Peptides against a protein of PDB entry 4CIC. Designs and how they scored, part 136

Target 1, 148 residues: chain A of PDB entry 4CIC
Amino acid sequence: KVSTKGHYGVQAMFDLAQHFGEGPVSLKSIAERQGLSEPYLEQLIAVLRKAGLVKSVRGAQGGYILAREPRDIKVGDIIRVLEGPIAPVESVSQDDPEHSLKFDFSVTKSVWEKVKKSIEEVLDSITLADMLKDAEEAQMAQGYMYYI
Target 2, 147 residues: chain B of PDB entry 4CIC
Amino acid sequence: KVSTKGHYGVQAMFDLAQHFGEGPVSLKSIAERQGLSEPYLEQLIAVLRKAGLVKSVRGAQGGYILAREPRDIKVGDIIRVLEGPIAPVESVSQDDPEHSLKFDFSVTKSVWEKVKKSIEEVLDSITLADMLKDAEEAQMAQGYMYY

## One batch from the design tools (peptide; made by RFdiffusion4, then SolubleMPNN)

Design b2_p22_5_s1 (from b2_p22_5, 8 letters changed)
Fold by OpenDDE base, seed 4:
Structure b2_p22_5_s1 (fold): chain B 148 residues (1-148), chain C 147 residues (1-147), chain A 22 residues (1-22)
Amino acid sequence: as target 1 above (148 residues)
Amino acid sequence: as target 2 above (147 residues)
Amino acid sequence: SESIIELVREPGEPEYPEPLPP
């Protein structure tokens, strides 16, 4: 499972992508649209800002914007910033030298590395722009269902 | 992250695969080889047995065996038994009807569904027999590095 | 490092204690 942090972080970044080019968005408005608590969103945005994915705009109409275009932000970038490196298994303490010698550990590790790679490939293949496109397509599909 | 339960469950199943055809393996011997506590392994094996992946053999030389050949057990089968269905995101309570209507929720859900599918495809592509083969290949490679 | 992918624990499965390192 992507943690709640990763999930909500992607939602918040997607909200900012939907408003890209419209100017700064308030945390309150993101929180209301995404069903997030504002304090929780503040923590997420602080991390995303520090990582250079989000910019803060100061002033009376201040808020947050994407630091890059939606096409230049992968879902994988967001997840790595929020969760760190994709680790399919908790690092069993590498420090037990007796475990390092067991061939079995190496083989099981290779399974998890394959899972990791697969997840990374998927998340790195999806941009916020791809998500915007999928959103537009689904809105169009819903619009057509109301006219039939 | 695969939970410690999933990780150790795959290790225990792999240990049983390495001994497949040699007869029943004691939980103690698996625990010692895999660096697991015997009580923890008992719990894992109980779940795996109930799911029909492992069989208990009774007697003085009793223990556990794989219920199927290593080629007929996918890593995905083990993980589904131990962890349930692969879910990339915790089910955000579907019960908030207000969330169901938000288009944004649908798009983000599709991302996680793609991740889920990718994980399932990987785990369902790897059998215990594949792991045994990888083990043999790596043992051979280590043997050649020492010469 | 927090787990990016938690496999769904069914609600009510006992958290098996992490095996204490030997």
Scores: peptide ipSAE 0.025, ipTM 0.774, DockQ to the pose 0.145; fails the geometry check
Fold by OpenDDE base, seed 2:
Structure b2_p22_5_s1 (fold): chain B 148 residues (1-148), chain C 147 residues (1-147), chain A 22 residues (1-22)
Amino acid sequence: as target 1 above (148 residues)
Amino acid sequence: as target 2 above (147 residues)
Amino acid sequence: SESIIELVREPGEPEYPEPLPP
C-alpha cells in the first residue's frame, strides 16, 4: 500500500497542480476539494514544503503553490518525500537478534528489489503534468459520453 | 510493503522449491532454515495448501512438497494467495462515511492502478524456478570470489 | 525503515494476527 500519507499527498499535490498559475491556494480549499482533514493536510504540506515541492505565500491571498512546474514534479518525488525510499518489504527489524534472518536470502531480496525498481520506474514516469493531462482527457471523455 | 506474510511465504515456498524432488520437507526444517517460527509457518502452509500450491505428505517421512513444479509457481501466485489482490493503496475503509473520499479521483486511481499493474507484471514474471536459478548463479559467483 | 507499499488484503479476509513484534 502506498500509505494514506502518500495517497493524500499525491491528491494534495495534484490539487495544487490544477491551480498552478492561478496563485496561492488555501489549505482549507484543498482539504474541502480532496476530502481531507485540514489538520492532516497541514502536516502533509509542512513536509512537502520542507522538501521544496510546495511554497507558502503570505498575505491576504496567501496559501500554497507548487514550488516547481507540474512537469518538474514526479509522483515518485512526492512519494519519496512523504514516505521515504520505496521499500516493497518491511525490513524485519534487526531487533530480534535470535531471529536474525541469518540467511540474507539474496534471492528473495532480489525479487523485492525488482519490485521496488518497477514501482520507482512507474512513479518516476508520471508527473503532475501527466496527471493534469489525464484529468483533461477523462473530462472530455465524460463530456462525450453524455452527448452520445 | 509486501507483508511479512507475503515475504515469509515466498521464503517458505522457495525453501520447498530447493528441495523439490527430494521428497517431503518438515515444517520444522523449513522454519529452522528460513528463520521462521514453526507456528507461523504452519499458518502460512495451511493457506498455501488450501490454495493448492503445496501438498501435505503423511507418514514417518511426511511433510510438505510443492504441489506444482517450481516453474509453474509464480511469485505473484504466492503473493495473491497469501495477501489477496495486490492493492498498492489502502482502500480507505468505507467505515468513515464522513471521510468517504467522495472524489473518486479517477486520475489518482489511475496512478495506483499503473503501480499495481507494474508490480503484478514483475511478480508474475518471476517463478520459483527463476529464483532457484538465481540462487545457483549467486552461489557460483561466491564460489568464484573465494577462489 | 518504514516500507511505503503495504500490499492490501481485501477487507473481510481473516487477518491472521500479525505476530506481535517481539
Scores: peptide ipSAE 0.028, ipTM 0.780, DockQ to the pose 0.126; fails the geometry check
Fold by OpenDDE base, seed 5:
Structure b2_p22_5_s1 (fold): chain B 148 residues (1-148), chain C 147 residues (1-147), chain A 22 residues (1-22)
Amino acid sequence: as target 1 above (148 residues)
Amino acid sequence: as target 2 above (147 residues)
Amino acid sequence: SESIIELVREPGEPEYPEPLPP
């Protein structure tokens, strides 16, 4: 599963993408639109900012903007920043010596590596621009359903 | 991540696949080979048996066998039995009304659905027979590196 | 409980093996 952190991180970044070019967005406004707590969003934005995906703007109309164009930000980039490397299997922490999976069965590991690769390929194939396009298409489809 | 349950379930099923046709395998022997606790393996095997992936054999040479041929058991089948439906996002339990993601943003959901589909496709593309073949190939490759 | 295949463990969540539901 994508962690709550990854999920909300993608939502927050998508909100910033929807407002890209409109100027800085306040954390409060993002939190309200995305149903996030402002303190939680502050933590997410701090990480995303440190990674260079988001910029802070100071002033009366201060807030946050995407640091790059939506087309230049992959979902995979957001997930890697927030969650680190995509690991399909929980690293059994080596700290319990009794459950040290001594037999790193290369075959079972290869299954999880295939899963990892597949997830990475999907997440790296989706940009914030793709998400914006999908949102526009969905809004158009809903608009047409109300006129029929 | 595949849960510890899913991971160990695949390992246990793979061990049974390696012994397929040799008769029943004891839980103790699986536990020893796979580095699993016997009580944990008992729980896994109970679930797998209930799902019809494993059969119990009674008697002096009792134990467990695969209920189907290795080619007829996908990794995805094992995972679905042990973990249920592959969900890419934690279901934010609807129980916290304040954090009810009211906006099921169809777009973000679609991203996770694509991830789900991709995982399912991978796990459904791998059988225990494929894993056996990969193990044989790996053993041959190691044998050739020593010459 | 829809069994959620966690793809990424958050660092610091204790690996409590979820006890098999009874």
Scores: peptide ipSAE 0.026, ipTM 0.780, DockQ to the pose 0.207; fails the geometry check
Fold by OpenDDE base, seed 3:
Structure b2_p22_5_s1 (fold): chain B 148 residues (1-148), chain C 147 residues (1-147), chain A 22 residues (1-22)
Amino acid sequence: as target 1 above (148 residues)
Amino acid sequence: as target 2 above (147 residues)
Amino acid sequence: SESIIELVREPGEPEYPEPLPP
């Protein structure tokens, strides 16, 4: 499971991508649109800001913007910032070097490394721009269904 | 993270695959070889048995065996039995149908569905027989480094 | 580091006691 943190982080970043070029968006407006608590979103945005994925703008029209274009932000970048490295299995501490367990451990580890690589490849292949495009295509498809 | 349950379940099933054709293996011997507590392994094996991935053999040489050949057991089968369906995101309860949230939810959902599919494809592409082969190849490679 | 992908335990599956450290 992607943690709730990762899931809601991607939603919040996608909301900022939808408003990219329109100026700063308030946390309140993001929270309302994404069904998030404002305090929870404040915590997520603080982490994303520290990582340089979002910028805070001060003033009467203050709020948050993406720090980069939507095409320059991968879903994998958001997830790594919020959750750290994608680890499919907890690193069982390599501490006990002696027993025959090492070999079986290495084979099972290779399975989880393949899973990790596969997840990373998927998340690094999807940008916020790709998500925007998918949203536009889905909206157009719904519009055509009302005209038939 | 694959849960500890999924991880240790794959290890226990791999141990049974290494002994496939040698007859029943005791839970104690699996627990010792895999560094697992015997009570924890009993719980895992009970689930795997109920799912038909392992069989119990009764008698003085009793224990557990794989219910199928190692080539007929995917890592994905083991994980689905132990963890249920591979869900990359908790199903946020679909309860509130009205708000504009549906569309944004659909796009983010599609990302997680792609991740799910990718994980399933990997885990369904690896059998216990593939793991046995990888183990043999790694053991041979170590043997050649000592000469 | 909390791993991003928790395999979902369904609510109500008994928490298997953590294996006692050896």
Scores: peptide ipSAE 0.027, ipTM 0.775, DockQ to the pose 0.142; fails the geometry check

Design b2_p22_5_s2 (from b2_p22_5, 8 letters changed)
Fold by OpenDDE base, seed 2:
Structure b2_p22_5_s2 (fold): chain B 148 residues (1-148), chain C 147 residues (1-147), chain A 22 residues (1-22)
Amino acid sequence: as target 1 above (148 residues)
Amino acid sequence: as target 2 above (147 residues)
Amino acid sequence: GEDIIELVREPGEPEFPEPLPP
């Protein structure tokens, strides 16, 4: 499960990708387009900025830009920045040391590691540039469906 | 993220797989081996039983057994029974209809659908029999490291 | 850092009550 944070982070980064090369985008405009609260987006962008995925541009036409080209930002990079390492299983909080799963069930762990690896491979195979291309293809397909 | 429910469900089903053909296993014994509370395991087993993945055996030597052979139970089957459809993204609870993600961002949805499909493919590729084999191989490897 | 991937339950399935902390 990608958290709401990861989901909205990908949406916000995708919005910045759609405007890449057009100059800085205001958080307000991203929030409006993506249906996000501006305060929530500020928190997301702060994390993404600290990780070097976005840059803040100061000035009257200031805002945010992608720090790298859309092709150089994987969905996996965004998720790792926002969520940390991809974990397929909730680590049972350490708070019950007695019910610490003493049985490091190596086998069940291996299943979840396979799931993790698969998720990582998928998310690392998709760039913001791929998402832009998919959006263009979808728009073209919708355009063609209205003409048939 | 597989929930704790899914995780423990797979552990409980794997424990039943390890004892497959030996007769019914008590919930108490599964709980003790898997580090689960017996009441929690009762709830898990009730769902798994209703889904036809386990059978209850009545009697003095009663308990639970797998309803099918370990090779005929995928990890994906267990997860779907316990958690429902694998959803890679938290559905923003419908409670704020105004902040309903009106923008069905088809593109972001497609990313998560790809993730979902990948998870499903992995979980559907692993059976309880595969897990048993992996356990045997791991035990053998540990045995060989001690010699 | 605990790894956070949570598989989404569909809304309306009864959550198993988390085992009460002992």
Scores: peptide ipSAE 0.018, ipTM 0.760, DockQ to the pose 0.129; fails the geometry check
Fold by OpenDDE base, seed 1:
Structure b2_p22_5_s2 (fold): chain B 148 residues (1-148), chain C 147 residues (1-147), chain A 22 residues (1-22)
Amino acid sequence: as target 1 above (148 residues)
Amino acid sequence: as target 2 above (147 residues)
Amino acid sequence: GEDIIELVREPGEPEFPEPLPP
């Protein structure tokens, strides 16, 4: 599961990608367009900024911009920043030594590692630029369906 | 995240695969070998049995067996039975309308659908027979390191 | 904590109670 945090983080970054080159975007405008709470978005943007994916611009027309071009930001980069390393299995809390997966059967672990690798490969294959292109293609397809 | 349920379910099914053809295995013995609580395993086995992945055998030497050969059970089949459809993103609880993903941007959804498909392909490519083979190969490799 | 991608349950599937800690 991409957490709600990862999902909303990708949405917010995609919104910033759609406005890339147009100047700073306010958190309010992102929140409104993406259906996010502004306080939640503030927390996400703070993390993304600290990771160097987003820049804050101060002033009357201040807000946020992507720190890199959309082609240079992978979905995997956003997820790793917000959620850390992609882990396929919930770490059974180390705090219960009795329910610790004592038998870390190497074989079951290998299944989850294969899943992890597959997720990483997919998320690292998709950039914000790819998402922009997909959005443009989807809009064009919808426009043609209304004329037929 | 494969839930703890999915993880333990795969472990329990793998234990049953290791004993396939040897007769019924008690839940107690599975729990002991896999480090699972017996009550939790009872719940998992009940679901797996209802889905037709496991059979219950009654009697003094009763217990559970795989309902199919290890080659005919995918890891994906176990996960779908225990967790339902593989979903890549937590469904924001419909109950918080303020945090409802109102804007299901088709593009972000497509990213998660690609992730879903990738997970399904991996889990459907691995059978309990593949896991048995991997375990045998790992045991052989450890045996050679001690010589 | 290792950030683990949870596989989403569809709404309405009964949460299996996590095994109570002993």
Scores: peptide ipSAE 0.019, ipTM 0.753, DockQ to the pose 0.130; fails the geometry check
Fold by OpenDDE base, seed 4:
Structure b2_p22_5_s2 (fold): chain B 148 residues (1-148), chain C 147 residues (1-147), chain A 22 residues (1-22)
Amino acid sequence: as target 1 above (148 residues)
Amino acid sequence: as target 2 above (147 residues)
Amino acid sequence: GEDIIELVREPGEPEFPEPLPP
């Protein structure tokens, strides 16, 4: 599962991608379009900004922009920034040495590593530009349904 | 993330696969080998039994066996039984209509569907027999490192 | 590293008690 944080992070980044080249977008406008609370989005965007995926623009028409072009931001980049390394199994808290999955059975670990790799490959194959293209294609398909 | 339940379920099923053909395995012995509490394993095995992945054998030498051969049990089958459908995104509780992901933006949903499909393909490509083979290969490799 | 991908627990699945360490 992508956490709610990862999901909303991808939504917020996609919103910024849709407005790429139009100038800074206010957090309020992103929150309204994406159905997010503004305080939650403030926390999310702070992380994304610190990671260099978004830039803050100051001023009366200030807000946020993508720090890179949509084609240069992978979904995997967003997820890694928000959630850290993709882990297919909940890390049993390393801090309880007694609950150390002592039998990190190399075999079960290898299954989860294969899952991890597959997820990473998918998320690294999708850019914000690919998402924009998919949105345009979906809008065109809807537009054609209204004309038939 | 595979939940602790899914992870331990795969471990318990793999333990039963390692003993496949040797007869019933006691929950105690599985728990000891896999580092699980016996009460936790009892709950886990009850779910797996109800789903028809394991069978209970009664008697003094009773216990559990795989209900099918290791080659006929996918990791995906175990995960679906224990955790339900593989969902790449936490279902935001449908019950808060205000937090209804109203913009289930078809585009973001499509990303997660691609992730889901990828996970399912991987987990459905791995059987308990594949895991047994990997374990044997790993043991052989360790045996060769000591020489 | 905090594990990113949670497999969705369906609401109402009994929380299996964390295995107590032996």
Scores: peptide ipSAE 0.019, ipTM 0.752, DockQ to the pose 0.143; fails the geometry check
Fold by OpenDDE base, seed 3:
Structure b2_p22_5_s2 (fold): chain B 148 residues (1-148), chain C 147 residues (1-147), chain A 22 residues (1-22)
Amino acid sequence: as target 1 above (148 residues)
Amino acid sequence: as target 2 above (147 residues)
Amino acid sequence: GEDIIELVREPGEPEFPEPLPP
């Protein structure tokens, strides 16, 4: 399961993608559009900024912009920044070496590695540009249903 | 992330698959082999039994067996029984209907649905029989490195 | 780094008691 952090992070980045080329967007406006608390969004944006996915613009028309074009940001990049590496299994804390799962059940590990790889392939195949395109197609489809 | 419950559930089911056809296995023996606490395993096995993936055998040589052949049990079946439907996103608690994510961001939802489908396809493509085969191949490969 | 893709337990699923440390 993608955490709430990952989910809302992708939503916030998608909002910035929708406004790409229009200039800086205020956190307040993103929060209002995405149904997020502004304080929560401030924390997410701080992490995304530190990772170089967004830029802060200062001034009267200040706010945030994507640091790259929407086509150059994968969903997988956002998730890795917010959540770290995609782990298929909770890392049983490496801390107790004695309860090292003696059976490194290489077979069970291989199942979870296959799941990890599959998730990574999906998330790395979807860019913010793909999401923009899908949104436009969905809006056009709704528009046609009202005219029929 | 697969929960500890899902992870240990797959391990316990794999242990039962390794002993399939040998008769009932005691929970104690599974717990010892898999490095699980017996009380924790009792809870997992109770859920798996209720779902019809394992059977309890009573008697002096009683214990648990797989309810089906290893080829007829997918990893996805085990995970669905233990963790419920594979949800790609935390279900934001449906309890506050007013904070219904007003923007059913159909686009964001579609991303997570693609992830869900991908996970389901992987887990439904792997049976306990496939895991047994992989274990045998790994043991043979280790055996050849020692000679 | 806490790998956060938790398969979130639905609220109200009985927490399996963590196995008591041996």
Scores: peptide ipSAE 0.019, ipTM 0.752, DockQ to the pose 0.140; fails the geometry check

